# Peptides against a protein of PDB entry 4QMF, part 86

Target 1, 175 residues: chain A of PDB entry 4QMF
Amino acid sequence: ESSFMTLFPKYRESYLKTIWNDVTRALDKHNIACVLDLVEGSMTVKTTRKTYDPAIILKARDLIKLLARSVPFPQAVKILQDDMACDVIKIGNFVTNKERFVKRRQRLVGPNGNTLKALELLTKCYILVQGNTVSAMGPFKGLKEVRRVVEDCMKNIHPIYHIKELMIKRELAKR

## One batch from the design tools (peptide; made by RFdiffusion4, then SolubleMPNN)

Design b2_p19_6_s3 (from b2_p19_6, 6 letters changed)
Fold by OpenDDE base, seed 3:
Structure b2_p19_6_s3 (fold): chain B 175 residues (1-175), chain A 19 residues (1-19)
Amino acid sequence: as target 1 above (175 residues)
Amino acid sequence: SEDEKLLEQAIKELEEELK
């Protein structure tokens, strides 16, 4: 039997308590057990004797990882689908200056969230910018593109240039 | 501002295409 554990920050506790019954129900369909430990501040998923697909535990691991990083449950639970992958991109270590970090992180979102929305559409991914991480869900190809744009943004390459490039590639693919 | 307008236009176009 396999098990995975993820710690979550204190500010996430109230939400996780609210949706944990839904998490349990979703994982029960796959005979994966789960535990929310409010004292330790952790989530655990584990296989059981009734687990049919051993690979589903890896998706359950990803589920609790996403939930720990503030992805809402209705979106995070989609990770259990076969065609869905995810990535958690650490962005807090690229810039030491806090103000510079905040500015570059804001560029990922853009005015009215337009930059992020454009990136989501072009990569066919869900993207959430929160704290020191960016969480993404979608196809592997799209996730690779998201990571490139996100990391380059933190390296002071504005996302708009990548957006333009992706748009051009999209047009060329129609031919 | 110019980039913002371009993004908004691009988003509208992409949304229509993905419907």
Scores: peptide ipSAE 0.069, ipTM 0.734, DockQ to the pose 0.067
Fold by OpenDDE base, seed 1:
Structure b2_p19_6_s3 (fold): chain B 175 residues (1-175), chain A 19 residues (1-19)
Amino acid sequence: as target 1 above (175 residues)
Amino acid sequence: SEDEKLLEQAIKELEEELK
């Protein structure tokens, strides 16, 4: 039997309470048990005797990790699909200066979120910038690209450079 | 500003292609 636990911030509690029945239902289809601990502020997933696919527990682990990082349930639950992967990119340690951190994080999002939207389209990923992390869901190749752009952005390489590069690569692939 | 326009155009093109 396998189990995984993830802590979540207090501000996430109310939302998690409202969707936990949906989480339970989604995981029940795979015979994965789950527990929401409001005192500790944690989510736990565990295999049962009826769990058929041992790999699904890892996806369940990813599900609660995504939920803890503010990914909405309708999006996060897609991680249970075979063709979906995810990545939680820590961005808080690249820059010690708070103002510089905020500026670079904002650069990743761009005006009206358009920079991030372009990156999502090019990588075929869902991307959520929240706090000190960037959560991404999508194909493995796309996730690699997202991580590169995100980390480079925090290292003061503008996302637009990578977006242009990705656009060129996409056009070349059509030939 | 130039980069923003380029980005907006790119987004529009991508959205159209994905329809």
Scores: peptide ipSAE 0.065, ipTM 0.727, DockQ to the pose 0.067
Fold by OpenDDE base, seed 4:
Structure b2_p19_6_s3 (fold): chain B 175 residues (1-175), chain A 19 residues (1-19)
Amino acid sequence: as target 1 above (175 residues)
Amino acid sequence: SEDEKLLEQAIKELEEELK
């Protein structure tokens, strides 16, 4: 049997409690068992003797990983779809200065979230900037692009330069 | 398309920030 566990921060506890029945139901369809441990602050997923798809446990692992990083359940649960991948990008260690970190992280979002929305559209990904991580869901190609933009942003390359590049590529692809 | 308009507007706004 395969099992995966992830820890979640305390501030996620209340939300996870409210949606855990939905998590259980979603995973039950695949005969994956799950446990929410409020004492340890962890989520666990595991195969059962009735699990028919051995690969689904990896998606379940990704599900709890996404949930731990503040992705809402209605979005996170989409990871169970075959055509959906995800990435959790750690951004907290690119910059030692907290103020600089916050500034660069904010650049990813931009005014009214427009920078992020543009990036989501161009990469066909869902993107959530939260705390010290950026969570993304979508096609592998798009995820690679997201990671590049996110990491470069934390290295002081403004997202606009990548967005412009992606726009050009998009136009070329339409021809 | 509407998506293209959104992108164009976003880029315009970002360019203004960089000035």
Scores: peptide ipSAE 0.125, ipTM 0.774, DockQ to the pose 0.752
Fold by OpenDDE base, seed 2:
Structure b2_p19_6_s3 (fold): chain B 175 residues (1-175), chain A 19 residues (1-19)
Amino acid sequence: as target 1 above (175 residues)
Amino acid sequence: SEDEKLLEQAIKELEEELK
């Protein structure tokens, strides 16, 4: 039997408590067991004797990883779908200056969230910028593009540059 | 800025294409 555990920050505790029954129900459909440990601040998923698909445990692992990084359950649970992949991009170590970090992180979002929205549209991904991570869900190709844009942004390459590039590529692909 | 205007227009167009 396989088991995976992830820690979550204290500020997520209240939310996780409220949705844990939904998590349990979603995983029960795949015969995956789960545990929320409020003392340790952890989530655990594990296969059972009734688990049919051995690969689903990896998706369950990704589910709790996404939940730990503030992805809402209705979105995070989509990771259990076969055609859905995810990526958690750590952005906290690209710069040491806090102010610079905040500014560059804000560039990913942009005015009224439009930069992020454009990136989501172009990559066909869901993207959540929260804390020291960017969580993304979508097709593998899109995820690769998201990671490039996110990391380059933290390296002081403005996302608009990549968005324009992606727009051009998209137009060319339609021809 | 010009970039912001272009981005907004791009978003509108993309949203329309995805409908």
Scores: peptide ipSAE 0.065, ipTM 0.728, DockQ to the pose 0.067

Design b2_p19_6_s4 (from b2_p19_6, 7 letters changed)
Fold by OpenDDE base, seed 5:
Structure b2_p19_6_s4 (fold): chain B 175 residues (1-175), chain A 19 residues (1-19)
Amino acid sequence: as target 1 above (175 residues)
Amino acid sequence: SEDEKLLKEAIEELEKELE
C-alpha cells in the first residue's frame, strides 16, 4: 500500500471542504482512498487492495499538491489524465527583497494578465501564479519551457524575451 | 486563428510597455 500526504494553508480550508466530495468521487473511479484532515490541515491519498493501476497513486499525489497551491478542482482533476503532467515551481527563494520579489512576480503576470496568457498559449499549459509558487499543467515539453521562463523572470530576465523567442520558433515550425 | 490574434495583440501591448 502506498500513501502520500500534503499540507495546505489555512486560507485554503474553506474551499477544500466544499470540493472534497468531488475529489473523493474522482479518486474512487481509480479505487484510490483519500482523507481531508481539517485539524492538521492535510490531504492524504492512499492505494487500496482494489487499486488496479499502481501508477495512478502518483497522479493522486499530484492532484492534492495542486489543490494545496490554490489550483481549482476542475483544472487540477485533469492531472488524472494520462497525457497531463504538472509542475509546482517555488519562486519565493530567488530574491530576498520582498518588493523586488513582488515586482518580478508581477512581470510574469503582466498587464491585464497578457504576459501569462501569452505564455500559456505558447506552451499549451495552464499556469497559476499564487503566493510563493507557480503551478503549471500541460505537456512535458511545455512545462520545461514554463519553468525556464518563470525562473528567469525571478532572476530579472523579463518574460518578453522568451515569449518573442517562442513566437519565432512557432512560426518556423509551421513551415 | 483566434489564439494567434490574441497572442499578437498581447505581445504588442507588452512591447509598448517596455518602450
Scores: peptide ipSAE 0.100, ipTM 0.763, DockQ to the pose 0.685; fails the geometry check
Fold by OpenDDE base, seed 2:
Structure b2_p19_6_s4 (fold): chain B 175 residues (1-175), chain A 19 residues (1-19)
Amino acid sequence: as target 1 above (175 residues)
Amino acid sequence: SEDEKLLKEAIEELEKELE
C-alpha cells in the first residue's frame, strides 16, 4: 500500500476542516483513504485493499498538495481527472529582496488580474498565485508554458513579453 | 498604457474565441 503526506500552513486549517468531508467523499470514489491531522497540520492519502487504479494515489497526492497551497477544493479536485495535470511552482527563492519579490509576483497578476487571466486563456490552465508558490492545473503543454512565464517573471522578464509570444504562436497555429 | 490596452483587447478576443 502507498501513502503520501503533505503539510499545510496554519492559515489553511479552518478551510480544510470545512471541506474535508468533501475530500473524503471524492477520494472514496476511488477507494483512497485520507486523514486530516490538525495537530501535525498534515493531510495524508493512502491506498486501500480496494484501490483498483494504482495511479490514482499519485493524483490524490497532488490533490492534497494543491489544497495545501490554497487551491479551492472545487478546482483542486479536478486533478483526479485523467486529462488534468498540475504544477506547484516555487517562486520564493528567485529574489532575496522582499519588495522586489512582491513587485514581480504582482506582475504575474497584473492590473485587475488581466495578465493572469490572459496567461490562463493562452495556456488553457488554471493558475493561482499565492504566497511563495504558483499553482497551475491543466494540460502538460500549458503547464510547461506557465512555468516558463512564472519563472522568467521572477527573473525580471515581464509576463507581457511571453503573452505576446504565445498570442503570436496561437495565431500561427490557426493557419 | 498601450500594453494594458493591448492586453485588454487580447483578453476580450480570447474570451470570445473560447465561447
Scores: peptide ipSAE 0.042, ipTM 0.704, DockQ to the pose 0.067
Fold by OpenDDE base, seed 1:
Structure b2_p19_6_s4 (fold): chain B 175 residues (1-175), chain A 19 residues (1-19)
Amino acid sequence: as target 1 above (175 residues)
Amino acid sequence: SEDEKLLKEAIEELEKELE
């Protein structure tokens, strides 16, 4: 038997309470048990005697990790699909200066979120910038690209540079 | 500003291809 636990911030409690029945239902299809602990502020997933696919517990682990990082349930639950992977990129430790951190994080989003949208389209990933993390879901190749862009952004390499590069690569691949 | 315009155009093009 395997189990995984993830802590979540207090501000997520109300939302998690509202969607937890949906989480339970989604995981029940795979015979994965789950527990929402409002006192500790944690989510737990665990295999049962009826769990057929042992690998699904890892996806369940990822599900609660994504939920803890503010990914909405309708998106997060897609992680249970075989073709979906995810990554939670920690961005809070690249810059010690708070103002610099905020500025670089904002560059990742861009005006009206267009930079992030472009990156999502190019990598075929879902991307959510929240607090000190960036959550991404999609194909493995796309996730690698997202992590590169995100980390480089925090290292003061503008995302637009990578977006242009990705655009060129995409066009070349069509030939 | 120029980069912003280019980005918008790129997004529009990408969206059309995905439809």
Scores: peptide ipSAE 0.052, ipTM 0.708, DockQ to the pose 0.067
Fold by OpenDDE base, seed 3:
Structure b2_p19_6_s4 (fold): chain B 175 residues (1-175), chain A 19 residues (1-19)
Amino acid sequence: as target 1 above (175 residues)
Amino acid sequence: SEDEKLLKEAIEELEKELE
């Protein structure tokens, strides 16, 4: 039997308590057990004797990882689908200056969230910018593109450059 | 502001294609 554990920050506790019954129900369909430990501040998923697909435990691992990083449950639970992958991109270590970090992180979102929305559409991914991480869900190809744009942004390459490039590539692919 | 306009136009076009 296999098990995975993820720690979550204190500010996430109230939400996780609220949706944990839904998490349990979703994982029960796959005979994966789960535990929310409020004292330790952790989530655990584990296989059982009734687990039919051993690979589903890896998706359950990703589920609790996403939940720990503030992805809402209705979106995070989609990770259990066969065609869905995810990535958690650490962005807090690219810039030491806090103000510079905040500015570059804001560029990922853009005015009225337009930059982020454009990136989501072009990569066919869900993207959440929160704290020191960016969480993404979608196809592997799209996730690879998201990571490139996100990391480059933190390296002071404006996302608009990549957005334009992706748009051009999309148009060329229609031919 | 120019980039904002371009992004808005791009988003609108992309949304139509994905519907």
Scores: peptide ipSAE 0.052, ipTM 0.709, DockQ to the pose 0.066

Design b2_p19_7_s1 (from b2_p19_7, 5 letters changed)
Fold by OpenDDE base, seed 2:
Structure b2_p19_7_s1 (fold): chain B 175 residues (1-175), chain A 19 residues (1-19)
Amino acid sequence: as target 1 above (175 residues)
Amino acid sequence: EDEKLLEEALKELEKELKE
């Protein structure tokens, strides 16, 4: 039997408590057990004797990982779908200067969230920029593109350049 | 609709880069 555990920050505790019954219900469909430990601040998922699909535990692992990084449950639970992948991109270690970090992180979102929305559309991914991580969900190809844009952004390459490139590629694909 | 949104977003982003 397999088990995975992830820690979550204190500020997520209240939310996780409110949705944990929903998490349990979603995982029960796959005979995956789960535990919310409020003392340790952890979530655990584990296979049971009734777990049929051995791969589902990995998706359950991803689920709690996403939840720990502030992805809302209605979105995070989609990770249990076969065609859905995810990536949690650590962005906090690219820049030591806090102001520079915040500025570059904000570039990912852009005015009125338009940069992020454009990137989501072009990559067909869900993207959440929060704290020191960017969480993304979608097709594998799209996730690769998201990671590239996100990391380059933290390296001071403005997302617009990648967006333009993706737009061009999209137009070419229509021909 | 998505194309229009993308074009509008691009225009706004371009303005941002000029500033």
Scores: peptide ipSAE 0.112, ipTM 0.764, DockQ to the pose 0.707
Fold by OpenDDE base, seed 5:
Structure b2_p19_7_s1 (fold): chain B 175 residues (1-175), chain A 19 residues (1-19)
Amino acid sequence: as target 1 above (175 residues)
Amino acid sequence: EDEKLLEEALKELEKELKE
């Protein structure tokens, strides 16, 4: 039997409590057990004797990882689908200066969220910028592109350059 | 629809970079 545990920040506790029954129900369909520990501030997923697909536990692991990083349940639960992958990109270690970090992180979102929305459309991914991480869900190829743009942004390469490139590639592919 | 949205977003982003 396999088990995975992830910690979550205190500010996420109230939300996780409200949706945990839904998490349990979703995982029960795959015979995966789960535990929410409010004292420790952790989520745990476990295989059971009735678990048929051993690979589903890895998706369950990803589910609780995404939930811990503020991804809402209706989106996070999609990770249980076979064609869905995810990535949690740590962005807090690229820049030591807090002000510079905040500015570069804001560039990922852009005015009115347009930068982020454009990136989501071009990569066919869901993207959430929260705290020191960027969570993404989608096809593997799209996720690779997202990670490149996010990391380059934190290295002071503006996302607009990548967006322009992706738009050009998209137009060429339609021909 | 998505293409139009992307083009509009790009135009807005370009304006932001020039300012």
Scores: peptide ipSAE 0.103, ipTM 0.756, DockQ to the pose 0.666
Fold by OpenDDE base, seed 1:
Structure b2_p19_7_s1 (fold): chain B 175 residues (1-175), chain A 19 residues (1-19)
Amino acid sequence: as target 1 above (175 residues)
Amino acid sequence: EDEKLLEEALKELEKELKE
């Protein structure tokens, strides 16, 4: 038997309470048990005697991890699909200066979110910038590119540079 | 269909990046 637990911030409590029945239903299809602990502020997933696929527990772990980082359920639940991977990128430790951190994080989003949208399209990933983390879901290769762009951004390499490169590569691949 | 939508979106973004 395997079990995984993830803590979530207080501000997510109300939302998690609202969608927890949906979480339970989604995991029941795979015979994975789950518990929402509002006192501790944690989510737990566990295998059962009826769990057939041993790998699904790892996806369940990822599900609660994503939910804890403000990914909405309709998106997060897609992690249970075989072709879907995820990454939670910690961005809060790259810069000690708060103002500089905020500025660089904002560059990831860009005006009207256009920078982020471009990155999502080019990598075929879902990307959510929230607090000190960036959550991404998609193909493994796409996730690798997302992490590169995100980390480089926090290291003062503007995302537009990478976006332009990805666009060029995409055009070349069409030839 | 999804590929076509993506291509259109990328074209629009490319225009924005060139400006």
Scores: peptide ipSAE 0.074, ipTM 0.740, DockQ to the pose 0.140
Fold by OpenDDE base, seed 3:
Structure b2_p19_7_s1 (fold): chain B 175 residues (1-175), chain A 19 residues (1-19)
Amino acid sequence: as target 1 above (175 residues)
Amino acid sequence: EDEKLLEEALKELEKELKE
């Protein structure tokens, strides 16, 4: 039997408590057990003797990982779908200066979230910028593009340049 | 100001994206 655990920050506790029954029901469909430990601040998923798909435990692992990084349940639970992949991109180690970090992270979001919205549309991904990570969900091709844009942004390459490139590619694909 | 120019450019790109 396989098990995976992830820690979550204290500020997520209230929300996770609220949605945990929904998590349990979603995983029960796949005979995956789960535990929310409020003392330790952890989530655990594990296979059972009735688990029929050995690969689903990996998706369950991804589910709790996404939830720990502030992805809301209605979005995170989509990871259990066969065609859905995810990526959690650590962005906190690219820049040592906190002010510079915040500035570059904000560029990913942009005015009124327009930069992020553009990236989501162009990559066909869901993208959440939170804390020291960027969580993304979508097709593998789109995820690769998201990671490139996110990492380059933290390396001081403004997302608009990638957006322009992606827009051009999109126009070409429509022909 | 570079950020202002980029913002304006993004707005234009977004307009094109919606077309």
Scores: peptide ipSAE 0.048, ipTM 0.705, DockQ to the pose 0.112

Design b2_p19_7_s3 (from b2_p19_7, 5 letters changed)
Fold by OpenDDE base, seed 5:
Structure b2_p19_7_s3 (fold): chain B 175 residues (1-175), chain A 19 residues (1-19)
Amino acid sequence: as target 1 above (175 residues)
Amino acid sequence: MDEELLEKAIKELEEELEK
C-alpha cells in the first residue's frame, strides 16, 4: 500500500475541517483512504486493497498538497481529473529581504489582478498566489510557462514581458 | 478567452509600467 502525507499551516485548520467530508467522498470514489490529523496538522492519503488504478494515489497526493497551500476544494478536487496537472512553486527563497519579496510577489498579481488574469488566460491555468508559494493547475505546457514567469518575476523580471511574448505566440498560432 | 478583457488588462499593465 502507498501513502503520502502533507503538513498544513495552522491558519488552514478551520477550512480543512469544514471540507474534509467532501475530500473523503471524492477520494472514496477511487477507493483512496484519507486522514485529517488536527493534532499534527497533517493530511494523509493512502491506497487500499480495493484501489484499482495505482496512479490515482499520486493525484490524491497532489490534492492534499494543493489544499495545504490554500487552494479551495472546488478547484483543488479537479486535480483528480486525468487531464489536469498542478505545480506548487516555492517563491519565498528568491529574495533576501521581506520588502523586496512582497513587492515582487505583488507584481505577479498586478493592478486589479490584471497580471494574474492575463497569465491565467494565456496559459489556461488556475493560479493562486498565497504566502510563500504559487499554486497552479492546468495543462502541463501551461504550467511550464507559469513557472517560468513566476520564477523570473522573483528574479526581478517583470511578468509583462513574458505576457507580451505569450500574446505574440498566441497570435502566430492562429495563422 | 475574452480577447477584449485581455487586451484591456495588458493596456493597463503597460500604463502602470510607464509610471
Scores: peptide ipSAE 0.072, ipTM 0.712, DockQ to the pose 0.632; fails the geometry check
Fold by OpenDDE base, seed 3:
Structure b2_p19_7_s3 (fold): chain B 175 residues (1-175), chain A 19 residues (1-19)
Amino acid sequence: as target 1 above (175 residues)
Amino acid sequence: MDEELLEKAIKELEEELEK
């Protein structure tokens, strides 16, 4: 039997408590057990003797990982679908200066959230910028593009460059 | 995808970069 555990920050506790029954129900459909430990601040998923698909435990692992990084349950639970993948991109180590980090992270969101919205539309991904990570969900191709844009942004390449490139590619694909 | 929304968003981003 396989098990995976992830820690979550204290500020996430209240939300996780409210949705944990929904998490349990979603995982029960796949005979995956789960535990919320409020003392340790952790979530655990485990296969059971009734688990049919051995690969589903990996998706369950991804589910709790996404939840720990502030992805809402209605979105995070979609990871259990066969065609859905995710990526949690660590952005906290690209820049040592805190102010520079915040500035570059904000560029991913952009004015009125337009940068983020554009990226989501062009990559067909859900994207959440939170803390020291960017969480993304969608097709593998889109996820690859998201990671490139996010990492380059933290390396001081403005997202608008990639957005324009993606738009051109999209227009060409329509022909 | 909303093309009109996307075009508007890009235009606004470009305008911000010109400032």
Scores: peptide ipSAE 0.073, ipTM 0.714, DockQ to the pose 0.616; fails the geometry check
Fold by OpenDDE base, seed 1:
Structure b2_p19_7_s3 (fold): chain B 175 residues (1-175), chain A 19 residues (1-19)
Amino acid sequence: as target 1 above (175 residues)
Amino acid sequence: MDEELLEKAIKELEEELEK
C-alpha cells in the first residue's frame, strides 16, 4: 500500500471543497482512495486492495500536488492520462529581492499573457504562474523546455529569447 | 490555427519590447 499527502494553502480550501466529489469520482475509476482534511489543510491519496495499476498512485500524487498549486480540476485531472506529465517549478528561491522577483515573474506572463501563451503553444504545455511556483502539464519534452525558460527567466534571461529559438526549431522541423 | 495565434502573440510581445 502506498499513500501520499500534500498541504494546501488556506485560500484554496473553498475551491477544493467544491470539487472534491469530482476528485473522488475520478480516482475511484482507478480504485484510489482520497481524503480531504480541512483541519490540517491537506489532501491524501492511497492505493487500495483493488488498485490494479501500481503507477496510478503516482499520478494521483501529482493530481493533488497540482490542485494545491491552484491548477483547476478540469485541467489537473488530465494528469491521470497516460500521456500526460507535470512539473511544479519553484521560482521563489532564485531572487531574494521581492521587487526583482515580481518583475521577473511578470516577464513569464507578459503583456496580456502573450508570453505565456506563446510558450504554451510552442511546448504544447499548459502553464500556470501562481505565487512562488509555476505549474506545467504536457509532454515530457515540452516540460523540459518550460522549466528551462522559467528558470532562465528568474535568472534574468528574458523569455523572448527562448521563444524565438523555439520558433526557429519548430520551423526547421517542418522541413 | 495555433500558428496564427502564436504569430500574433509574438508580434504583440515584440511590440511591447520596443516601447
Scores: peptide ipSAE 0.079, ipTM 0.718, DockQ to the pose 0.470
Fold by OpenDDE base, seed 2:
Structure b2_p19_7_s3 (fold): chain B 175 residues (1-175), chain A 19 residues (1-19)
Amino acid sequence: as target 1 above (175 residues)
Amino acid sequence: MDEELLEKAIKELEEELEK
């Protein structure tokens, strides 16, 4: 048997309680058991004797990881699909100054969310900027690009430069 | 991919950087 547990912040408790039946149902399709512990503030996924695909437990692990980082269930549950990967990028340790951190994090979103939207389109990823993490879901190649842009942004490289680079590469690929 | 949306987003971002 394999089991994975993740902690979630207190502010996610009410939401997780609301959607946990849906989580259970989604995982039941794969014979993965799950537990929401409100006292500890944790989610656990576990294989059962009926679990057929040994790899699905890793996707279940990713599911609860994404949920803990504020990804909504309808999006997070897509991780159970074979063609979907995810990444949780920790951004909180790149800058010690809170104001600088907030500014750089905001650059990932940009005016009217256009920076984030452009990045999502170019990488074919879902991207959520929340707290000290950026959660991304999509193809592996796209995820690698997202991580590069996100980390460089926290290192004071404006995302627009990477976006332009991705645009150029995209145009070249059309030729 | 929504090409028009992407181009618009890029244009707006560039304009913001020029300010």
Scores: peptide ipSAE 0.068, ipTM 0.709, DockQ to the pose 0.592; fails the geometry check

